# Ledger of designs, part 99: peptides against a protein of PDB entry 5Z08

Target 1, 168 residues: chain A of PDB entry 5Z08
Amino acid sequence: RQKDEWAKKTSSLMKQLDWFIGEHLGAMLAAEELGGPVVGELMEIDPDDLSAGFNAHGKLKKATSQPDLDRRQRRIDDIWGPQDEQGQAHKRKRGADEALAASAEMRDLIEQLMNKLVEAGGDNSATYVEIPRESAAARFLVRSKVAMFHPNDARRLRLVDFGRDLDD
Target 2, 222 residues: chain B of PDB entry 5Z08
Amino acid sequence: GLPRLIDAIEEASKIPAKRRQTPIKPTIEKLTTHLYTHGASPDSLLRLADLLTLRNHLDQASLAAITRNLYPSSTVSDEVVLRFIGALGHGQLKPTLALQALFLRWLVMVYHLLENPGVLGQVYGVLFDLLDTAAIRPQLCHLLALVTRRKHVRPFRIQAILTLSRQTGGDPNLTGLLRVFKNYYPEIIVGDATKGRASAFKHPDPQWRQHLDEIQQRRSEA

## One batch from the design tools (peptide; aimed at target 1 Q16)

Design b2_p30_1_s3 (made by RFdiffusion4, then SolubleMPNN; from b2_p30_1, 16 letters changed)
Fold by OpenDDE base, seed 1:
Structure b2_p30_1_s3 (fold): chain B 168 residues (1-168), chain C 222 residues (1-222), chain A 30 residues (1-30)
Amino acid sequence: as target 1 above (168 residues)
Amino acid sequence: as target 2 above (222 residues)
Amino acid sequence: AHHQLAEDTLRKLIEEIQENIAKMEKLEKE
């Protein structure tokens, strides 16, 4: 009975986590990956605002026709072609895709981190996940104090074990 | 060519059916015929994924017809996959659950053509959380059965499937997915809740597979 | 403020999940 209650609660919390990542974090993480502000510096990142790109200061660029816009910004502008309804739909869609990709990356990273923690059975050396890059997701987890980089290798990330602090 | 047909459908999709100057049905029929004959290139596939997943004024029959003829002539990009995954769930802007079931079926049928099958593993949580949606559960369980790796088989997910299996009276698709999990963790007690026959996750459409193979073969010869 | 809220929300969820997993594992060993 108690096991089933804890299992149900765990499942509920996992659903809440997945919802939180998808509905709140994804767009903000995508904004950070696109050179926008760090996750949460801008309260309301409209996925449509991801379209305009960000200047070197993390501020929303106004759609200025400047030819020397960074290849990423040109891709943004090409994706975000003329402000016709098609351009805007393609815009909104690409913002949604980047948010979805960022959400997927965060979910996968959290999953890997939790997995390694459980598999390590108490061996801290075995708890590290190798990350291909320092992503917005990885940075966010570290800022949230739920993950830590390996002291000597920024490609290795581990989850903070909050469960062990309960047995002490 | 296919791009011009897509252009015409994209333009028509912006306009309510009652306000269109020309009926779109003949253009949809030309598109589906072209797709059946030649398949969709990666670029065309992305544009079609857009038409299928974004809210527009296309009728459900047209969207379903395009989806049923959505033969990739090449590979399926991560971007295309993510379009379809993003279209899943109960949001007001999302496609109908019937169309979502067709998308999941399509992903199952083209799984071997994904440029990066790992992309589905990254969105595993999103897919798993939709298992409570009865209308898409059969196709979703099949897709999850293909995607599942040891890293995805976690105690909380095992328990979630067991709980949902009890709540559904032992849905064969959930039992099938739990059997896939048991391949990674043999100690999973498929208790009394799984007295039902597990789904075998057979290919959804053998004729569609054969036709896809013919389209793909033409690519290898070119 | 929004940063901190998102970070705190994530942390809380992960902590609660880990706590529940640990409790489940303890009950499996008993």
Scores: peptide ipSAE 0.374, ipTM 0.417, DockQ to the pose 0.228; fails the geometry check
OpenDDE base, seeds 2, 3, 4, 5: peptide ipSAE 0.370, 0.356, 0.373, 0.369; ipTM 0.515, 0.504, 0.536, 0.510; seeds 2, 3, 4, 5 fail the geometry check

Design b2_p30_1_s4 (made by RFdiffusion4, then SolubleMPNN; from b2_p30_1, 15 letters changed)
Fold by OpenDDE base, seed 3:
Structure b2_p30_1_s4 (fold): chain B 168 residues (1-168), chain C 222 residues (1-222), chain A 30 residues (1-30)
Amino acid sequence: as target 1 above (168 residues)
Amino acid sequence: as target 2 above (222 residues)
Amino acid sequence: SHHQDAEDTLRLMIEEIQELIAKQEKLDKE
């Protein structure tokens, strides 16, 4: 009975987490990956606001035409294309696709981190997930104090084990 | 027991070494042996924190020996943490910078045993303002790396670290802290500010950690 | 700030999930 209640609660929380990632976090993570503000500095990033691009300080760039925009700005320009109606539709679609991709990356990363923590059985050395890049998702987890990088290897990320602190 | 040893040391700490009838060293050795074997309870830990942080007649070697054996048998209270934080910095009444470095190292090593890790976040400004103190900077950066949250990563602090990093020729510990800040603000360019490698904030003493774990495990079994 | 809210929200959710997983694992070992 209690096990079933906990399983139901876990499932409910996982659904809430999935919703939170998809509906709130994905767009913000996508904005950060696109050189936008760090997740949380902009309150509600409307996926439509992702289309305007961000300056190096994470502020919405006014549409100023300056040419020497860094590789991220090219990616923003590539994502956000020409300001014609077709370009705006393509921008909105691309913004939505980037938000979906960021959400998927976050979900996958959390899943891997949780699975490794369970599989490790308390061996901290076995809890690390290898990450291909320092993504917005990885950084957000570290900022949230949910995950930690390996002290010597920024390609290795582990979940903070909150469960052990209950038995002490 | 530990309380009686602390009583004897507290009384001896009020008296200059030249005026003591009995050498304190044997009592300090008994205390450190007891701490190594059993750790310190929260109450004992507070009393020891007062002995370590308040001006008294104990010698630096004794204070260092106590600090090196200051294994908590349980949790570390906010009050204990605040005693050590209050002892940091420059001042005639403050412990030596060498001892302060040991306190910061201790806080790093027992961070996971804090009753409220948030207490360090509340005093973040106090800790951050001490980064210019070279003698404690390595351990201070390590502690700040653990404590730092997004709310602490402010433009003025980013600039302060960058400025101090330039002034120090790229202290690896400051670079390490800046890397932690970069986790919150990816736009922070660490490489341009630092000629050096970022310090990996490794556990300061793996043997001490292992021994702490053994002490903590015995408590969970009791 | 809304940002701190997102980080805090995620942390709280993951902490709660981990606590539940740990409780479940403890029950599975008994």
Scores: peptide ipSAE 0.305, ipTM 0.402, DockQ to the pose 0.259; fails the geometry check
OpenDDE base, seeds 1, 2, 4, 5: peptide ipSAE 0.305, 0.288, 0.294, 0.290; ipTM 0.409, 0.387, 0.402, 0.377; seeds 1, 2, 4, 5 fail the geometry check

Design b2_p30_2 (made by RFdiffusion4)
Pose (drawn by RFdiffusion4):
Structure b2_p30_2 (pose): chain A 102 residues (1-31, 98-168), chain B 214 residues (1-190, 199-222), chain P 30 residues (1-30)
Amino acid sequence: RQKDEWAKKTSSLMKQLDWFIGEHLGAMLAAEALAASAEMRDLIEQLMNKLVEAGGDNSATYVEIPRESAAARFLVRSKVAMFHPNDARRLRLVDFGRDLDD
Amino acid sequence: GLPRLIDAIEEASKIPAKRRQTPIKPTIEKLTTHLYTHGASPDSLLRLADLLTLRNHLDQASLAAITRNLYPSSTVSDEVVLRFIGALGHGQLKPTLALQALFLRWLVMVYHLLENPGVLGQVYGVLFDLLDTAAIRPQLCHLLALVTRRKHVRPFRIQAILTLSRQTGGDPNLTGLLRVFKNYYPEIIVSAFKHPDPQWRQHLDEIQQRRSEA
Amino acid sequence: SVTDRLFSPEQKVRMYIEQIDIARRRAANL
């Protein structure tokens, strides 16, 4: 099957993203850098792992967030995540993976 | 003759205007005239795109003059297209929004000359996420309308464009883009973009006809 | 590259996450 290529591509891309977060983004968030990288990654991992865990239940895809988390602000500003409209301490990913003809 | 002018504009591009041993306006005009007559080669286009895209000491009037006369001879590379894509939106590294509107207008006018038009499809999300920026929204919509293929019409983009249409009170450029979306998915709840400058199109066609000569 | 330097962090992150999410969804279908 062609499956593990979609796995190989994903494991490769995940590493490239973590490199970008550590080398470039954590430092930008500080304005320590290492702490910002770890929390951004943990948040993206939690966000992505849940979006698929719901499959169809769009309502269950929110993760609890500290009050003034800069990682969530960045992710919302970059249009990769969205706050819950009723309260801003839960967050979901934008669901890039969903496709009508997937 | 053209590369020499670019070499001069590049050097003046590195120092402030008052420290220049010569006024640059006469040299900018020579470049503008040359581009009007002969077009810009693929390599010259790349160098000009850097000058238009990177922060430098060039003034707005000179950059706009260059952009307005950026008629390609032959083709437009991905290297050139991506530089203009990267120049879009807000950020300290990026050019003014006015120049960005000119770049987007230019990409529409030269869309048929791209060596790899699919490259715009590979950055579709970058173009789309910028629709909120009103200063460049009309030009963004026209370009997105040319670039949209079925694979790009995803539910999250459908919802985002509908929300933006409601919040802006109904931007006709957004509804024009939604029309293109509906062509791929008629299930969707319901300006046919014209060429932005016909004279520029005509002048480009004249310059492009030289490619048939040998 | 010069082009990479022009893309904002917000755009780069956006591109990576989109690609990873699509790949994971396609791998799950398979």

Design b2_p30_2_s1 (made by RFdiffusion4, then SolubleMPNN; from b2_p30_2, 15 letters changed)
Fold by OpenDDE base, seed 1:
Order: C-alpha cells, then structure tokens, then sequence
Structure b2_p30_2_s1 (fold): chain B 168 residues (1-168), chain C 222 residues (1-222), chain A 30 residues (1-30)
C-alpha cells in the first residue's frame, strides 16, 4: 500500500516535471542556447519571442535595423529569413523546434542522471553521466543545485542524491 | 566618555537630519576621535553595531566613518558579530552594499579578536549564499577564506564556486576561495576557467592593523 | 499558481527533483 502510494506520487511528480520542462523551461533553455538570457533572468519567454532573436546582450531584438549584426545574429536572421509572413511563420516554427529540442535534451539528461543515481546503489563514482557538451540544460541543472560536475572533469555530471539526507 | 557620545548619537539617529536642533557631525567627529584613541569596549561595540546595522537617520558618511574607526579595545562578542552578519544582503531595511562591504572588511580585520571564531562557522551558509553579490564578494571571499573548515567544504559549495567563477569570468576572489577549498580536497581541479590569478587575501589595511595592535597592547598593560 | 510565481525556474526544478528523489528513496526503503 505505502509503496504504491509512493510510486503514484513519483509518477505524478514526473508528469509535473515533464510539463514544467515542456511548457516553460524548454523555451528558456532554447533562448539561452540561441544567445539569449540565461534561464531565470527572463521568466516568461514566449516561443514567438525566440523567433525574434536576441541581441549580443541577450535582450530580445526589437525590429530596429542596427547594421552591426553580430555574426550570430546574422545567422539567426539568415535562419529566420525575411520579415514577410512566410519568414515569420518560419521563425515561429523554428522557435518552437528549438524549444522542443531543448526540452528533449533536458528530459533525456534528467533521465540519464536519475537512472545512474538509481543504478549506482550509493557509489558516487558510478553516478556520473558523460555529457557531450556543457549545454544550457546541464548548466541549468547545476545552477538549480540538483546536479554537480565532476571536480576534475566538466564532461561528467551527476545528480545530487537528496535521498541520502533522509537517513541523517 | 564614549557612552555619552553614543547616547547623543543614538538620540540624533531617531530624528531626520533636517529636524535636528544641532548638527550631529561634531559629535560623530568626537566619537571617531575617541574610538581612534581608545577603541570601543564590548558594551560600546554592541551599541555601535546597532547604530551601524539598524535603519536610522544617520547619513552614510557618518556610518562609514564610525565603521572605519571601530577599533575593539578588547574582544568582539558573538552578539556583535551576528549584528553585522544580520545586516548583510539585499533588503529595504538593510544597510547599503557599500556599508556591508565595510562591515565584512571589519570582520576580516578583527577576526583574531573574536571571542568565539566558531560563530562565523555557524553562519557559514548565510555568508556563502551572498557570493553572487558582486559588491561585497571581495571581502566576503576573504572572510570565508578565514572561516572555512573541512566541514564547510561540501560538493555543492565546490560546484557553486566553480559555476559562479565561470559566470563571473574567473573572479580572482572566487579562485582564491577555491584554493582554500583545495587545501581540504586536493582533487579539486581549478579548471581552465579558474586559471586566473587567485587573490592572495592580504590584510586589507596594514595601518589599521598596526593601530589596532597599539590599542590592544594598552589593554594588556592596564 | 501564486505559489509558482514565488519560485524561480531553478527553485521549481529543484523542488520537483528533490521530491522525486525523496519519494524514490522512500519507496526503496519499503
């Protein structure tokens, strides 16, 4: 009975986590990857805002044609095409695609981290996941204090074991 | 005596500058001169800590002048320390960040006079969580470098410093603090982002130290 | 919710993950 209740609660929390990642966090992570603000500096990023791109300072580009478009911004503008209706639609679609990709990356990373924590059975050395890059997702987990890089290898990330603190 | 000067300043601190019958500046100057000459007793030090940390009508220049002359004639109590720690961080009722930096600098300079140095270890978390506040970070890192013990060097704090170091472009004070952590955990790689020159945490004011020593010597001879 | 507006995204994620891990740990001890 109690085990089933804990399992149900865990499942519910996982759904909440998935929702949070998909509906809120993905767009913010995508913004960070696109050179926008760090996650949490801009609490509400509309996927449509992602389509507008960000300036070198991580602020939403207002439609002002300043000529010194940083190479990254040119790439964003080139990617997002002309400001015609087709260009705007392509912008919105790409913003949505980037948010989805960021959400998927975060989900996969959390899943790997949780699986390794579970499999390690208390061996901290076995809890590390190898990450291909320091992504916005990885950085966010670390900023959230839920994950830690290996002190010697920034390509190794582990989940913080909050379950151990229950025995103290 | 010092108590009477503090009384006058306490009363003046309750009244807006524009409504004071007499200018407080001459009394502040008398206080700072007295502090420079004799230092502050534990009781006077507590009263002055309250004047410095509690919201009142004293101007920032006066508060800074008192802080710069806050020589303990004896030891520094836990209560005094906690007043200054409680004044740290962001908030409408808290002192300015500039004044907080002076408080942290003061704590560094009087660290050897604390009745119980362990009190800072008890509030280590509070201090550590303020490292993101750039205005106080230099003095805060110095204080943490003094306070840090093995029990404080936790994986999450190591990671927090590493993360903040990356975010700040390798603040030398954070690198300095990380070196202190490395003394307890040699395996900590001060990664490429921390290849920056670490702060040496030198005494912030050698003249102030010398003058403090002179005040403290008079106590030992009395 | 008003409660959700009180937490940063980082805090929200942490709370969720902490609670998940605690529930998993509790379920394993049973």
Amino acid sequence: as target 1 above (168 residues)
Amino acid sequence: as target 2 above (222 residues)
Amino acid sequence: SLVDSLFSPEEKLRLLIEEIERNIARARKL
Scores: peptide ipSAE 0.483, ipTM 0.479, DockQ to the pose 0.299
OpenDDE base, seeds 2, 3, 4, 5: peptide ipSAE 0.485, 0.467, 0.489, 0.479; ipTM 0.553, 0.572, 0.548, 0.560; seeds 2, 3, 4, 5 fail the geometry check

Design b2_p30_2_s2 (made by RFdiffusion4, then SolubleMPNN; from b2_p30_2, 13 letters changed)
Fold by OpenDDE base, seed 3:
Structure b2_p30_2_s2 (fold): chain B 168 residues (1-168), chain C 222 residues (1-222), chain A 30 residues (1-30)
Amino acid sequence: as target 1 above (168 residues)
Amino acid sequence: as target 2 above (222 residues)
Amino acid sequence: SLVDSLFSPEDKLRLLIEQIERLRRKAEKL
């Protein structure tokens, strides 16, 4: 009985999580991956300042016309920029596809992190998921205090153990 | 009870050790034993924070012993947090840097019990400006790693960490903090000058954590 | 909702995952 109630509640929360990822977070993650604002950036950081990045001295790079920055900016402009009707449809589709891809990546990463925590049976060394890259999804999980990188390997990510009861 | 022990220590703290009629050490041992067994209520925490942070005639060993046993039985108020933050830095009236390091370590260990974690975000600048103080830097970086939000990650602070990292030969705690900043600004190049291993900011004392959790659990059952 | 406006995306995600993980662990102990 209690187990069934917990299972139902867990299922409900998983649906809420899935909805949150799909309806809100995916688009923001896609924007970050394309060189747009970092998810949840409320700061009036000029998008141009973000696109310029920081040099090794922590100074904003002047927007040097580096061709790769122009491509990212074009992609951002393609997703978020004002477009004519035909261009808007193609950009909306591309933006939607990128949001779907980002949502899928986040869902998969969360699932892997949660599964590894269960499979590890308390062995912290076995809780790490290998990530192919430092994605917007991975960074977001770390900012959320949900995940942690391995101290020596930024390709290894683990879920924060929220449920550690004293008796374990 | 704990209040009476605190009363006795408060009175003794006003008197130089050579002028005390009775040794304070037995009372400190009773206090630390009580704190270890039962923790401190919010009211007791405030009183103990004043004893730890205000200049008095208590010896450093006693102050350190109290700090190491400062288990909250409940939440930690903003006022308690601000007492410890106000005690940080250089000054004749401030606690020793060794004791300040213990305070920062304590704040890390009780961070999840703060009534308002946002209070640390409000004093972020005060904490950040202390990064040049080597004796407290490890614990300070750990606390900042917990507290840091997007609003705190500013170009001038990125530059300050990078500069200080170069000056310190790549302190792993500074590199660890910069890695936290990179989560908010992916474009931050942790340059080759930070050739140091980044700190993971692991829990500083797992045994202390476990004991704290036991004390906290007893409160939820009462 | 007004509540949704009060939480950052990061906080919302954390709360959801924390609640799920706590329930999962409780279910494993049974």
Scores: peptide ipSAE 0.466, ipTM 0.610, DockQ to the pose 0.297
OpenDDE base, seeds 1, 2, 4, 5: peptide ipSAE 0.441, 0.468, 0.444, 0.429; ipTM 0.455, 0.597, 0.448, 0.465; seeds 1, 2 fail the geometry check

Design b2_p30_2_s3 (made by RFdiffusion4, then SolubleMPNN; from b2_p30_2, 14 letters changed)
Fold by OpenDDE base, seed 1:
Structure b2_p30_2_s3 (fold): chain B 168 residues (1-168), chain C 222 residues (1-222), chain A 30 residues (1-30)
Amino acid sequence: as target 1 above (168 residues)
Amino acid sequence: as target 2 above (222 residues)
Amino acid sequence: SLVDSLFSPEEQLRLLIEQIEQAIRKAQKL
């Protein structure tokens, strides 16, 4: 009975995590990957300011009239810029696709990290996941203090084991 | 041509049916006839995916008719796939669950035409989390059965399916998905509750497949 | 949402993952 209750709780929490990633985090991660502000800093940006786009440092660009908006900037403007009614559907949709992709990446990464932690049976050396690049998802996990890079290899990421401290 | 038909439907989709100057049904019929005869190019597929997945003023019968005739003339891009995946689940802005079931069925039927089948593996979690939605579960399990790789078969997902199987009284589609999982992890004890008849995940529409093959053959000859 | 106002995204993620890890471990010990 108790085992089933914890299994149910695990499943419920996983659903909550999946919801959180899909409904909230994905859009923010997509913005970061597109050269927008770091996740969390977006909350301070007025949607009207998003129309100006982001500079190479993730800061709002001043509205310069230059027609050759970088493809990335156009994507940001398409995701976050003021949506004219006709452009809105395509913009919303591109934004939704990028958010979905970012959500999928985060979900996959968390899943790999959790699986490695469970499979390692307490061997910390076996808990590392190899990541192809430093993504917004990977950076966010590290900033969240949920994951850590290997000290000697930035392509290896592991989940923080929060449960060891309770049983010791 | 197909682009002009899509243009007309896109414009009509912005307007409530009661405010349209002309009935859209004849244009939908022309579109579906064209799709049945020639299929849709990647560009047209994307535009049609937009019409199908975004909230607009098109009626459900028209959307279903377009979906049933959505034959790709070539490959299906990641962008098109992601449009349909993004349309899944509960929400006021999302298509009806009935239409979502048609989208999932479509993805099953065109799976072999995906430019990158791995894209579905990337969104595996999104799909898996929708298994509790009974209205789309049959098609969702079928799609997951195609998409599932060893990397997706994880203890928490095994447990989630087992739990959901118990809660649903042993849905045969869930049992079918568990059998797919068992191929990667033979030690999965499909408990007594899962001894039910598993779905074989047969092709949803053999006639649709045959017609798709005919459309695809014409592309290879051009 | 109320949750969005109370916790940063980083904090929310951390809390969820911590709870999941705890739940998994508790399930394994039983």
Scores: peptide ipSAE 0.473, ipTM 0.436, DockQ to the pose 0.227; fails the geometry check
OpenDDE base, seeds 2, 3, 4, 5: peptide ipSAE 0.455, 0.457, 0.460, 0.458; ipTM 0.492, 0.483, 0.478, 0.461; seeds 2, 3, 4, 5 fail the geometry check

Design b2_p30_2_s4 (made by RFdiffusion4, then SolubleMPNN; from b2_p30_2, 16 letters changed)
Fold by OpenDDE base, seed 2:
Structure b2_p30_2_s4 (fold): chain B 168 residues (1-168), chain C 222 residues (1-222), chain A 30 residues (1-30)
Amino acid sequence: as target 1 above (168 residues)
Amino acid sequence: as target 2 above (222 residues)
Amino acid sequence: SLVDSLFSPEEKLRLLIEEISENIAKAKKL
């Protein structure tokens, strides 16, 4: 009975986590990857606002035509295409696709981190996940103090073991 | 450097303002400028915590100015946290309630830099018992909202916050904290007195946060 | 939710992961 209650609660929390990643965090992570603000500076990024791109200071570019096309901005502009009605629809779709991709990356990374922690059986050396790149997702987990990099290898990330504090 | 400025202020803090040969204000201004530019190392942060929390002859304006510029350049140790927690409450040897409110605000703003966030969970009872102190309640509720875990949400604390909410006419900070409790126990009936607007516990100072992030980034590059 | 407005995204994620981890740990001890 008690085990079933903990399992049900865990399932409920996982659904809340999935919702939080998909509905709130994904767009913010996508914005950070695109050179926008760090997650949490702009709490409400409309995926439609991602289409405007970001200036060198991480601020939303107002749709004004000024060409200070830094290299990262060109990639954003290439992703976001011409400003005609079809271009705006393509921009909105691309913003949504980037948010979905960021959400999927975060979900996968959290799942890998949790699985490695469970599999390690208390061996801290076995808890590391190899990450292909330093992503906005990885940085966000570290800033959130839920993950940490290996001291000697920034390609290795581990989940913080919150369970240890319950045995003391 | 920062250690020499702290040395000078520590020595001046032992002497009443009327008996000082040299005004301390210029040294405080140099300290706050240095803290704003570079932040405080863990060692410097501990020394500054002692200056802020121990009874000395520094004026309230100087103590407040140091606290407002107390940017950690790295992490915040358990020892530093415990100095500020030990300074809370009523007593002739304790800092003023106005300064205690600034300490609590600081702890909220640096919560993500604590070496061990669990240390605040260990002193949860001490913090919770101070909720009756109106002068520090807003910042205290915000800190408790960050610290609260399921283990802290006990029937006696639920009843205590409900009682205090009624006595205060539905303080929005208490309503906000009770909402945090309700996340762990949805069955908590927030009575009509708590239908008031809950505090959203927004970051106390977005500009301070941005500046802290800039100081923290410089360390990651060094 | 109004709770989502109470916490930074970082704080919200930490709270969720901490709660999940605690529930998993408790379920393993049973």
Scores: peptide ipSAE 0.450, ipTM 0.538, DockQ to the pose 0.241
OpenDDE base, seeds 1, 3, 4, 5: peptide ipSAE 0.432, 0.441, 0.437, 0.433; ipTM 0.410, 0.535, 0.535, 0.560; seed 4 fails the geometry check

Design b2_p30_3 (made by RFdiffusion4)
Pose (drawn by RFdiffusion4):
Structure b2_p30_3 (pose): chain A 102 residues (1-31, 98-168), chain B 214 residues (1-190, 199-222), chain P 30 residues (1-30)
Amino acid sequence: RQKDEWAKKTSSLMKQLDWFIGEHLGAMLAAEALAASAEMRDLIEQLMNKLVEAGGDNSATYVEIPRESAAARFLVRSKVAMFHPNDARRLRLVDFGRDLDD
Amino acid sequence: GLPRLIDAIEEASKIPAKRRQTPIKPTIEKLTTHLYTHGASPDSLLRLADLLTLRNHLDQASLAAITRNLYPSSTVSDEVVLRFIGALGHGQLKPTLALQALFLRWLVMVYHLLENPGVLGQVYGVLFDLLDTAAIRPQLCHLLALVTRRKHVRPFRIQAILTLSRQTGGDPNLTGLLRVFKNYYPEIIVSAFKHPDPQWRQHLDEIQQRRSEA
Amino acid sequence: SVLDQMGLVRQILRMHVEQIAIARAKEAAA
């Protein structure tokens, strides 16, 4: 099957993203850098792992977030995540993977 | 003759205006005239795109003059297209929003000359996420309308464009893009973009006809 | 906003996240 290529591509891309977060983004968020990289990655991992865990239940895809987390603000500003409209301490990913003809 | 002019504009581009041993306006006009007559080669286009895209000491009037006369001879590379795409939106590395509107207008006018039109499809999300920026929204919508294929019409983009249409009170450029979306998915709840400058289109056609000559 | 200064950074991040999300969706479909 062609499955593990979609796995190989994902494991490869995940590493490139973590490299970007550590080398470029964490330092930008500081304005320590290492702390910002770890929390951004943990947050993205939690965000992505849940979006698929719901499959169809769009309502269960919110994660709890500290009050003034800069990582969530950056992710929302970058249009990769959205706060819950009723309260801003839960967060969901934008669901890029969902496709009508997937 | 053209590369010499670019070499001069590049040097002047590195130092402030008052420190220039010569006014640059006469040299910018020579470049503008040459581009009007002969077009810009693929390589010259790349160098001009760097000058238009990177932060330098060139003034706005000079950059706009160059952009308005950026008729390609022959084709438009991915290297050129991506530099203009990377120049879009807010940020200290990026050019003014006014120039960005000119770049987006230019991409629409030269869309048929791209060596790899699919490259815009590969950055579709970069173009789309910028629809909130009103200063460049009309030009963004026209370009997105040419670039949209079925694979791009995803539910999250459908919802985002509907929300933006409601919040802006109904931008006709947004509804024009939604029309293109409906062509791929008629299930969706319901300006046919014209060429932005016909004289520029006509002048480009004249310059492009030289490609048939050998 | 301070975040407005990081334009390319936002766009690059957006590209990687979209690519990973699509790839995982195709893996699940496969």

